# Peptides against a protein of PDB entry 3OGK, part 63

Target 1, 307 residues: chain A of PDB entry 3OGK
Amino acid sequence: ATPDRLSRRFPNLRSLKLKGKPRAAMFNLIPENWGGYVTPWVTEISNNLRQLKSVHFRRMIVSDLDLDRLAKARADDLETLKLDKCSGFTTDGLLSIVTHCRKIKTLLMEESSFSEKDGKWLHELAQHNTSLEVLNFYMTEFAKISPKDLETIARNCRSLVSVKVGDFEILELVGFFKAAANLEEFCGGSLNEDIGMPEKYMNLVFPRKLCRLGLSYMGPNEMPILFPFAAQIRKLDLLYALLETEDHCTLIQKCPNLEVLETRNVIGDRGLEVLAQYCKQLKRLRIERGADEQGMEDEEGLVSQRG

## One batch from the design tools (peptide; aimed at target 1 F27 Y240 R286)

Design b1_p25_6_s2 (made by RFdiffusion4, then SolubleMPNN; from b1_p25_6, 9 letters changed)
Fold by OpenDDE base, seed 3:
Structure b1_p25_6_s2 (fold): chain B 307 residues (1-307), chain A 25 residues (1-25)
Amino acid sequence: as target 1 above (307 residues)
Amino acid sequence: SLQLELRHLDYSLPRLERPPRLDWP
């Protein structure tokens, strides 16, 4: 579909999702191939799609100028922006979005590649937004943003239910977790084992409604922090956990209400058996081949056709 | 019904994969 055809057919469009070519093809995108650029779509949104409140770009090239134009065109009417696996923008573009779209409810840049200039975008969001429900910069590399701004967002946004972050030290998010009273989903962070402090994370207090969780670099020593509320866990993202097959079995046994599991093949056939035995509410299972496949000669860490 | 999704990480795609933590030797 072309932007102009879309606006003519659906002048009152409220939600738009655009999917670009797979990233492998992005390397072959001739700059002249507008099929990967959001620019013509943003132009059309600005001119003709005045009811649009939700925008989802997936695997698109998005410039700061595109974001600025979108932000100014939709302003407080923009409720959702998802930059899903996008590239081409900087944090200046994000700053424009949060500056002009102060009532945004969902802001996602998961797996997007960008140039980080500063942390002002998150600070601006913290200072002015009270509507945020979903914040997701999972699998991104922000180094200049402050966990204090995240805490401020949690304090000010009472409807905040899902937050996915990059490599924040989990202990830096203590204030965030305390403030995020309605948080149901958290993914990301960084658990850093300290042999000298075996109970480093044992005193972490999670939001009471937390039921969807994916802690990055969680190993067997940190896993017990989940046990007090494991029975309420409905979704686990273990893609970036450092759990072996036995650890999976241990955790799964404690999560009888698990509905969604995302993990690596390290779960093995044994883990799948345990999953089937203990997780009767399971609706979705995602198994990815992890980097651990390169090293684990051990038969137990592979999902066979039998599993 | 259980939805099973088997995905092979296409390592050929630049995924922002979190670097594996070096297992302490």
Scores: peptide ipSAE 0.034, ipTM 0.573, DockQ to the pose 0.198
OpenDDE base, seeds 1, 2, 4, 5: peptide ipSAE 0.027, 0.027, 0.030, 0.026; ipTM 0.578, 0.523, 0.579, 0.504; seeds 4, 5 fail the geometry check

Design b1_p25_6_s3 (made by RFdiffusion4, then SolubleMPNN; from b1_p25_6, 10 letters changed)
Fold by OpenDDE base, seed 2:
Structure b1_p25_6_s3 (fold): chain B 307 residues (1-307), chain A 25 residues (1-25)
Amino acid sequence: as target 1 above (307 residues)
Amino acid sequence: SLEVYLDHLDDSLPRLERPPRLEWP
């Protein structure tokens, strides 16, 4: 499909999702000159798709110029922008988006690769946006953004329900968690073990409605911070947790309302048995292969054909 | 909503991974 054909056929399109690199069988359906670049699509959006509110680019090449054009063309009509596993832009492009699209509700850059110039985009978002519902820059590398801006966003955006971040030290997000009163989902951060302060995270207060959670680098010493609200947890992302099989069993047993679990092979057959026993509302299970498979002396840390 | 699939000539889009950390034995 070409952009021009799309706009002619669907002039009132409200939501567009472009997926880069489909199956080889579809190669002949797309002109080579379009490649994975969003540029021709952004041009078409700007000129002919005046009702477009939601844009999702997946595995596309996106330039700052593309983002700037999109931002200016859609302005406050843009409610959703997802740069999902995209590349080619800098934080200047993000700044343009948040400057011109002040009513954006969903902003996602998950797993995108970009050049970080500064933290101005998050600051601008914090200063002017009150509509944000979903903010997701999970699996990204931001070093120049401020946790204080994230706190400001939480304070000003009362409909903020889902936030996924990179490797912020969790203690730097205390103010954010206090401000994010309606937050239901949080992923990311960084838990750092300190032998001299084993309980440094025990006083961490999470938002009362939090039910979807994925804390990065959470080990067995930090895991108890979840116990006070484990019964209300519906989704757990343990892909980046540092939990062993026994730790999985302990946590799963405390989450009877768990609906979605994402974890690694370390859960083992034992963990799966415990999951089946205690989590009767489970709807989705994802198990990925981790690097832990090479060094585990513990035979229980492997999912066999029985799991 | 409309989903459009596009092919890439360049498969060079990197996938980001979490930094490795020491796991418990």
Scores: peptide ipSAE 0.057, ipTM 0.620, DockQ to the pose 0.054
OpenDDE base, seeds 1, 3, 4, 5: peptide ipSAE 0.045, 0.045, 0.047, 0.050; ipTM 0.630, 0.619, 0.621, 0.609; seeds 3, 4, 5 fail the geometry check

Design b1_p25_6_s4 (made by RFdiffusion4, then SolubleMPNN; from b1_p25_6, 11 letters changed)
Fold by OpenDDE base, seed 4:
Structure b1_p25_6_s4 (fold): chain B 307 residues (1-307), chain A 25 residues (1-25)
Amino acid sequence: as target 1 above (307 residues)
Amino acid sequence: SLQLYLDHLDDSLPRLERPPRLDWP
């Protein structure tokens, strides 16, 4: 497929998803010399796809210039932008998007690699957007954005239902959670152990409708914060939780309405047995094999061919 | 809606590893 052929065949296209080459390695996105650039596609979008409102780039090279062109071409008609596992841009490109696309509903940059210049893009989004429904920069590394801007977004965007973030300290998101009254999904953050204050997270209040959750670095000491609403949890992302096999069993048993589970091999055959016993609504299970096999002293932390 | 594949895809690839906790005791 070529960009020019796309517009000729589908001049009224509203949604476009481009999938590029898989990652070269687990810690990399795409090879620098792969040539999976969005540039020719953005040019075609800008010139000929006037009804396009949703763009999803997966594993593509995206420059700031590409983002700027896209932003200006589609402006408030752009409802969805997903930079899924992309690279090549900076936060200036993001700033252009949020500046020109003020009615964007979905902004995703999950697992994208970028150069962070400042936190202005999130601030601009907070100051001007009231349409946002989905914000996702999960598995990214932002150091210059403010959790206060996230709170402002929650306050201003009443339709905000899904937010996935990087490594914000969870306690810095208290205001966000209070403001995000309609939030159904949250992933990311950072739970940090404090020997001097083991219960520092116990008073954390989550949005009432929260049912899809993935807290990074959640350990067994923090896990009880989920228990009051565990019965309403439909999706758990435990890939980056610090739970052992028995912790998985404990949590899963409390989530009878679980539909989606993503976890590591540490769940073990025992955890899978518990899952089968208690989670009759389960639709999707992802078990990722990682460092758990190499470092766990717990013999039960393995999923066998039987599991 | 249109989805275009520019190359072979493997959506089963594992996620990036999260860095360890900085304040791990």
Scores: peptide ipSAE 0.047, ipTM 0.633, DockQ to the pose 0.059
OpenDDE base, seeds 1, 2, 3, 5: peptide ipSAE 0.044, 0.051, 0.049, 0.044; ipTM 0.638, 0.613, 0.612, 0.513; seeds 1, 2, 3 fail the geometry check

Design b1_p25_7 (made by RFdiffusion4)
Pose (drawn by RFdiffusion4):
Structure b1_p25_7 (pose): chain A 307 residues (1-307), chain P 25 residues (1-25)
Amino acid sequence: as target 1 above (307 residues)
Amino acid sequence: MTKVELHEELHKEPPLYDIDFVELS
């Protein structure tokens, strides 16, 4: 339908969610220029959806121009913006929205592709934003943003509950973790072990409500930092973990309250067996395919009728 | 390698198993 039709039928929308490209686009089957331009919708928002406080774009083309317009038109009213698997914008667009939308509660860019010219957008949040509840750039290449800015955001945003990040060194986020007192969910970061520091981590202060998490590149040697509070973990994202079938069993075994598990097929039939009696409350399980070229990551990394 | 590169390698096909126990109940 046209944007005109949407605003005529529902002039007082508070919340809007638009999907663009077919689902196949998540698997590199759809041309990049196929469509899903968000611009006519932003123009319609400017003129006729004057009550909109939340926008979620999914698999759509979003330009800097169209985010500059959205930021100016909705300003302090924009409580939530989700750029979900979108493309076509840059850090100029992010900066525009974080400077004009001073009260953003939830900002999300998971799996989006954009050009990164600088890191001022994150710094701008750190300097002026107090209201942020959820910040999410989970699956994203950011090389110019400072972990100091993220720590500062945690110090200023009492209601920060959920943060998902890129390839920050976990050790650089120690300050962030101490400051994020109310943090219930963390995903991302980078666990980089060096033989030089056998106990490079073991001294992580995780927020004492963290119960939904996934540490990227987590190996067997760093896995134990989760054991002190594994009884509390309700959601686990081992999708980007570097741990073998055996290690999965040992960790899954310690999470009796786990309700959501996402993992690669390395979990193996053996891991599913463990999951079968320790985690009776499990509600959602997703086993993605792993590295399927040179053996199934190990000789147990195959799930079957047994599992 | 970056997590993004790893993601591109992993997400070439849909999940092998996508299970929702609430819908199956």

Design b1_p25_7_s1 (made by RFdiffusion4, then SolubleMPNN; from b1_p25_7, 10 letters changed)
Fold by OpenDDE base, seed 3:
Structure b1_p25_7_s1 (fold): chain B 307 residues (1-307), chain A 25 residues (1-25)
Amino acid sequence: as target 1 above (307 residues)
Amino acid sequence: MSRVELYKKLRKEPPLLDIDFEALE
């Protein structure tokens, strides 16, 4: 559909989700000119989609100019912006969004590729937003943002329930966790083993309502930090954990209320058996192909194709 | 390749298994 056709047919559209074609399809089946640019859509939003509150771009090219135009066109009416696996923008574009859309509730840039100029966008968000419910820059590489701004967001946004971040040292987020009293979901961070301080993370206090969790680089030594609240865990993202099959078994046994598990093939048949035995409320299971297949010679750590 | 890049690559591949048990009821 063309943007103009959409606006004519649905002038009161509140939510728009645009999906660019998968990169794999772009090389062989799609003319190079199908750039997946959001520009025509942003133009249409600005002119004709005045009720639009939610925008989701997936695998599209988004420029700073596009973001600036969108921000100014929708302003405080924009409640949701998801830049899902997008590219072409810088942190200046993000700054424009948070500057003009001060009542934004959901801001996502998960797996997006961008040029990072500074951390001003997160600072601006921290200074002016009180509406944020979901912040997600999972699988991104922000190096210039401050965990202090994240803490400020948690303090100011009482409805903040889901936060997914990049490579923050988890200890730098202690203040954030303390402030985020209503946080239900956290993914990301970085757990760094310290041979000299084996209990480095043992005193980490998580938000009381936390039930959806994915700690990056969590190994078996750090896994015990979850045990005090493992019974309340409903979703685990173990895709980026450093857990072996046995570690999976140990953790899964402690999570009887688990509803969603995302992990790698390292869970193995044994882990799946344990999952079936202990997690009777499981609603979704996703197993990704891990780099583990290339390195683990041990057959026991692979999910057999027989299932 | 950064760990993030590696993990992004993993997520681009089709999962080995993706079961929605609620859809199976």
Scores: peptide ipSAE 0.191, ipTM 0.770, DockQ to the pose 0.567
OpenDDE base, seeds 1, 2, 4, 5: peptide ipSAE 0.198, 0.178, 0.191, 0.183; ipTM 0.762, 0.761, 0.771, 0.761; seeds 1, 2, 4 fail the geometry check

Design b1_p25_7_s2 (made by RFdiffusion4, then SolubleMPNN; from b1_p25_7, 10 letters changed)
Fold by OpenDDE base, seed 1:
Structure b1_p25_7_s2 (fold): chain B 307 residues (1-307), chain A 25 residues (1-25)
Amino acid sequence: as target 1 above (307 residues)
Amino acid sequence: MSLVERYKELRKEPPLLDIDFEALE
């Protein structure tokens, strides 16, 4: 079995990354009939990979039992767990991880699908962890977790540098932002328009070191909250922003130090021209297809492959 | 359908563009 072969060859393995859908180059290493379950790997980790500190599962099926076994087997030796686009677990599995792995530095479940039973996992993390550097549950749906626990994490974890969350109302995260003094990256939240209070977000105070940012539902009315520190922005995630082509142009012009941009095709050729003109330090550009209901894409909102 | 759900569906398809400019230099 592939897990057994790995442990025999690399008994002192410290980092493991498994992908449910391997790249073409890895097809020779993973049988085609591999069901994408982590169970056999977790068994091997528990028995034979005693120095493993980092685990990354991508597009795999992960059960609560798998998480519980992993948590107990690695305990405080586990520094990184990434459940990237995984499914099959509940918040009970997450609770087991944070209960047993109290020295975890990176916890990621971005784009994972799970059943939410309660918010205890985040509370437990808040009560006992002081090592956390990266917390990422971006593009997930948690309804039972508390923003107060996130604030507690920020207060207790001095090395916290990256936090990506779901649909927290941004105003509920004011305490979190005040506590997260070393935060460099924030993605997620929820900006909600209020016709009666057009300036309700204008007094938001972001962490001073914030340079990688993605605010969900940010429209042109909320975009000005970024202007005071736009020059220090290095990465923008505009995938969940409600910006049109002209709004993109406005924001991009204010971000001359931008290195990474992730957005939708609504940026258009005009936005790309502005990007090329103003963002000379750009290292990465990712444009997703925006065929969603979120934009009357006018003719300018289409990115053409100009040769 | 939530925005998250819609985006997850979109992410099943390859992006329109994904360029690493540092890798090109």
Scores: peptide ipSAE 0.252, ipTM 0.801, DockQ to the pose 0.537
OpenDDE base, seeds 2, 3, 4, 5: peptide ipSAE 0.237, 0.243, 0.254, 0.243; ipTM 0.794, 0.798, 0.800, 0.800; seeds 4, 5 fail the geometry check

Design b1_p25_7_s3 (made by RFdiffusion4, then SolubleMPNN; from b1_p25_7, 11 letters changed)
Fold by OpenDDE base, seed 4:
Structure b1_p25_7_s3 (fold): chain B 307 residues (1-307), chain A 25 residues (1-25)
Amino acid sequence: as target 1 above (307 residues)
Amino acid sequence: MSLVEERKRLRKEPPLLDIDFEALE
């Protein structure tokens, strides 16, 4: 549907989700010249969708001007903004959002591409927001944001339950984890092996309610940090873990309440067998094709069609 | 290509397996 048709038909719309590359079935509803830009939609939101609280743009082109207009138009009424796999904006656009939408509960920019100018957006969010529940910039490249601001967010946002970040050194997030008392989900970070300090992460304290997690670059030496609370883990994202088949087996055996597992083909038939044996509450299993298919000489690490 | 870019590439590919056991029920 065109933006104008949507607003006329649903003037009281509270939630809007737009996909820049619609499935074939939706193609006839989008003008050919729309090009995946959010601009026409932001204009319509600003003028006619005054009750809109949730905006989700997926695979769309979003400019800083678009974000600024959206921010000013919705202000504290905006509760959710998801820039899912979007492009075309800079951190200035994010700054505008967090400056004007101080009661935002969900801010997502997962897998979005942008130009990073500074870390002011996260600082502004930390200084003024107390409503945040979900923060997700997973699979992004932020180099200028501060872990201290993330800690401040955790301290000030008591309803913060899900945080997904880029490649922060996990040890820099110690303060964040301590402050994030109600955190249930964490993904991202970076575990960096240090041959001289094999146990450098062993004293890492996670939030008590943490049950959904995905630590990037977690290897077998770091995996034991999960063991104290493995029984409460419900979701594991092992897509970017550095675990082999046997490591998967070891971890899975310790997670009897696992409901969701996301991993790579390295889990193998053996890992799947262990999963079936120990994880009776499993609801979802996702296995990605890893680069491991090209490199794993060991037949035991491949999921065969016979499973 | 950055690690993030490589990871994004991997996520764009269809999974080898994606099972929702609740939906099977």
Scores: peptide ipSAE 0.287, ipTM 0.835, DockQ to the pose 0.535
OpenDDE base, seeds 1, 2, 3, 5: peptide ipSAE 0.282, 0.276, 0.280, 0.279; ipTM 0.835, 0.830, 0.832, 0.832; seed 5 fails the geometry check

Design b1_p25_7_s4 (made by RFdiffusion4, then SolubleMPNN; from b1_p25_7, 10 letters changed)
Fold by OpenDDE base, seed 5:
Structure b1_p25_7_s4 (fold): chain B 307 residues (1-307), chain A 25 residues (1-25)
Amino acid sequence: as target 1 above (307 residues)
Amino acid sequence: MSLVERHKLLRKEPPLLDIDFEALA
């Protein structure tokens, strides 16, 4: 399948999802000889897919020129852009997207690799967007963006419900959390140990509707910040929490409405038993094999296949 | 190793367990 074939068959296509190798492309639309470049698709979108409002590229090569062309072609008609595990672009490409697509609702670049030139893209987004519902640059490395721009986005985008970020110090996001009144999901950030001030995060106030969380580096000392709203938590990403087996048990017991849990094998059989006992609404469980950075394998942290 | 790098490595391997209970029911 080729881009031109798609446009001829579906000239009124509203949503397009393309997957680069090694995964098979949706509808087998990406030939091997195209090397996973989005360029031919962007060309086709620009010329022939004039109703397209949602674009999802997964594991593809995306240049700044591609993003610029896409941005200008779709402009305010573009509602969703997902650069999922993509590479080849810089923050200039992102700047073009947010400059021209001012009504974008979903912007994702999760796990994408890019060259960071500056933080202008987030600033531009903060200055002009009021439509944003989902912002996701989880598992990316932005060092030049400002948490104040994130706060501005939260203040201006009343429909903002999901935000996943990189390595922001959580205390720098206090203003963001206060402004993000309708936020339901937050992932990322950074909780940092402070021997001199062990309770530095205890006064952190989360949005009232927050129910899906994934805080990076959350240890047992920080975990209590979740306790006031643990009963409303529906999804937990504990992949990069610094919780041992007992900590998992403690937290899980406080989350009776948990539906989705993603964690590491440190949860152990004991944690799974507690999960089964207290989380009767569990819909999905994902356990990764990764060891804690501390290299400590807890004897209790071994998950055996039971059943 | 950065968190991002660690995550990329982690995701290269299949999980120990991945269950969708609703899909199984």
Scores: peptide ipSAE 0.542, ipTM 0.907, DockQ to the pose 0.574
OpenDDE base, seeds 1, 2, 3, 4: peptide ipSAE 0.542, 0.540, 0.539, 0.538; ipTM 0.907, 0.906, 0.907, 0.906; seeds 3, 4 fail the geometry check

Design b1_p25_8 (made by RFdiffusion4)
Pose (drawn by RFdiffusion4):
Structure b1_p25_8 (pose): chain A 307 residues (1-307), chain P 25 residues (1-25)
Amino acid sequence: as target 1 above (307 residues)
Amino acid sequence: TEITIEEWETDRFGNVTGTPEETHY
């Protein structure tokens, strides 16, 4: 339908969600220029959806121009913006929205592709934003943003509940973790072990409410930092973990309250057996395919009828 | 319980290999 039709039928929308490219585009089957331009929609938002406080674009083309317009037109009213698997913008667009939308509660860019010219957007949030509840750049290449800015955001945003990040060294986020007192969910970061520091981590202060998490590149040697509070973990994202079938069993075994598990097929039939009696409350399970080229990551990394 | 078994791989930055096939339980 045309944007005109949407605003005629529903002039007082508070929340809008638009999907563009077919689902196949998540698997590199759809041309990049196929469509899903968000621009006519943002123009319609400017003129006729004057009550909109939340926008979620999914698999759409979003330009800097169209985010500059959205930021100016909705400004302090934009409580939530989700750029979900979108493309076509840069850090100029992010900066525009974080400077004009001073009261953003939820900002999300998961799996989006954009050009990174600088890190001022994150710094701008750190300097002025107090209201942020959820910040999410989970599956994203950011090389110019400072972990100091993220820590500062945690110090200023009392209601920060959920943060998902890129390849920050976990050690650089120690200050962030102490400051994020209300943090219930954390995903991302980078656990980089060096033989030099056998106990490089073991001294992580995780927020005492963290119950939904996934540490990227987590190996068997760093896995134990979860044991002190594994009874509390309700969601686990081992999708980007570097741990073998045996290690999965040991960790899953310690999470009796786990309701959501996402993992690669390395979990193996053996891991599913463990999950079968320790985690009776499990509600959602997703077993994504692993490295399927040189053996199934190990000789148990195959799930079957047994599992 | 919802179970989804998928036939593709996604790397840390959203790059995907494999088919978009999946099985639901």

Design b1_p25_8_s1 (made by RFdiffusion4, then SolubleMPNN; from b1_p25_8, 12 letters changed)
Fold by OpenDDE base, seed 2:
Structure b1_p25_8_s1 (fold): chain B 307 residues (1-307), chain A 25 residues (1-25)
Amino acid sequence: as target 1 above (307 residues)
Amino acid sequence: MEIEITDYYRDRYGNVTGTPKYERY
């Protein structure tokens, strides 16, 4: 499957997804000398795939030059760009994308590794885009972007339905949540417990249509913020929540319309029993092993092979 | 039309490995 052969066979291709071969990498980084470069594909897209609207790179090496070329070649015709667990670029590449592709609907950088130069890319997106439906930089580390730009995006993009972010303090996103009137999915943020302020997050107002949710570092003290709309929740991402088995049971009982649950092994057999009892609409369950569960094979908070 | 190429790799000689999957909408 070479780029040139693909374009000759499918000159009117609208969607391309490239998934790089998984390779062992130190620290979950893609090796710099790995052969999963997007450059040949970007060249072919620029020259011969003039109908391409959607590009998805997974586990690929993407340079700023690649992004710049792609941006200029597709411009406002590019509707979807997903840099899924990619590496090799900086925020300058992202800036080029949002500068030239002003009608982009989906922008994803989930789990990508990059060098952060500044927060200009998000600012530019906020200033010029009104088409955005999905924004996802979940499990990334941005320190130079502004929550105010995220709020502006929410205000200007009325079709914005899904936003996943890194470790923003959740209280900094109050303005964003107020502006994001049509938001259905939110993941990320950071809940920071303050012993001196137990009610710190109790007045947090979520978008009225929110039904898919994953709050990072949510503990049992913060969990009650979900209770007012728990019956509306259809998807929960608890992979990065700080909930124990009993906390899972408490929350699950309040989510009778839950369709998708992603959590850690801490849910235990008990949590699975409660899930089966109360969540009759469940379609998908994902359970991962947490690093904290290594060596605690004998604890009740483990899912047995019977579950 | 969407094309997915899985397990993509290009070696130093320019040889490409990948499995194409074609989906028509």
Scores: peptide ipSAE 0.408, ipTM 0.888, DockQ to the pose 0.035
OpenDDE base, seeds 1, 3, 4, 5: peptide ipSAE 0.021, 0.386, 0.077, 0.181; ipTM 0.431, 0.879, 0.571, 0.738

Design b1_p25_8_s2 (made by RFdiffusion4, then SolubleMPNN; from b1_p25_8, 13 letters changed)
Fold by OpenDDE base, seed 3:
Structure b1_p25_8_s2 (fold): chain B 307 residues (1-307), chain A 25 residues (1-25)
Amino acid sequence: as target 1 above (307 residues)
Amino acid sequence: MEIEILDYYRDRYGEVRGTPERTLF
């Protein structure tokens, strides 16, 4: 497909998803730049797709200039921007988006690779947006953004329901959690065990509607913070948790309403048996290969054909 | 390149969902 054919066939298009590069395993068979640049598409959007409200770029090369052009062309009509596993931009591009698209509802840059210049984009978002519903920079490396801006966003955006972040220390997000009264989903953060302070995280107060959760680096010592609301958990992302097989079993038993589980093969056949026994509402199970496969000493942490 | 074209609605989680007019282009 070409941009011009797109606009001619669908002049009133409201939502567009572009998937550029194939999976990494295919890179040896396909040129690196094949369908990778969003530039010609952004040009077409700017000129001919005046009704477009939602843009999803997946595995594409996106420059700051592309983002700036998109931002100015769509302005407050842009409701959704997803930079899913994209590269080629800096935080200046993000700044342009949030500066010009002040009514954006969904902003995602999950697993994107970028150059971080400053934290101004999140500050600008905090200062001017009241419409945000979904914010997702999961699996990214922002070091210059402020948790206070995230808190401000939570206070100002009453419809904020899903937030996924990078490696914020969870205790820095206390104010955010207090402000995010309607939050249903949270992923990311960083739980940092302190042997000298075993209760470090025990007093965390989560939003009362929270039901989709993935806390990075959560180990068995931190896991009990979930127990008070484990029965209301519908989705768990344990891909970056530090739970062993028995820890999985312990947690799963407390989540009878679990619908979606994402974890690593450390769950093992035993964990899968427990899952089947206690989680009758389960709809989706994702098991990935993790670092545990490279050094596994325990047979319990392996998913076999039995499980 | 894969293109997914949607007429859309927003669900209760703020996610854009395709209507029956969803078209793969």
Scores: peptide ipSAE 0.034, ipTM 0.477, DockQ to the pose 0.030
OpenDDE base, seeds 1, 2, 4, 5: peptide ipSAE 0.034, 0.018, 0.026, 0.023; ipTM 0.402, 0.477, 0.443, 0.460; seed 5 fails the geometry check

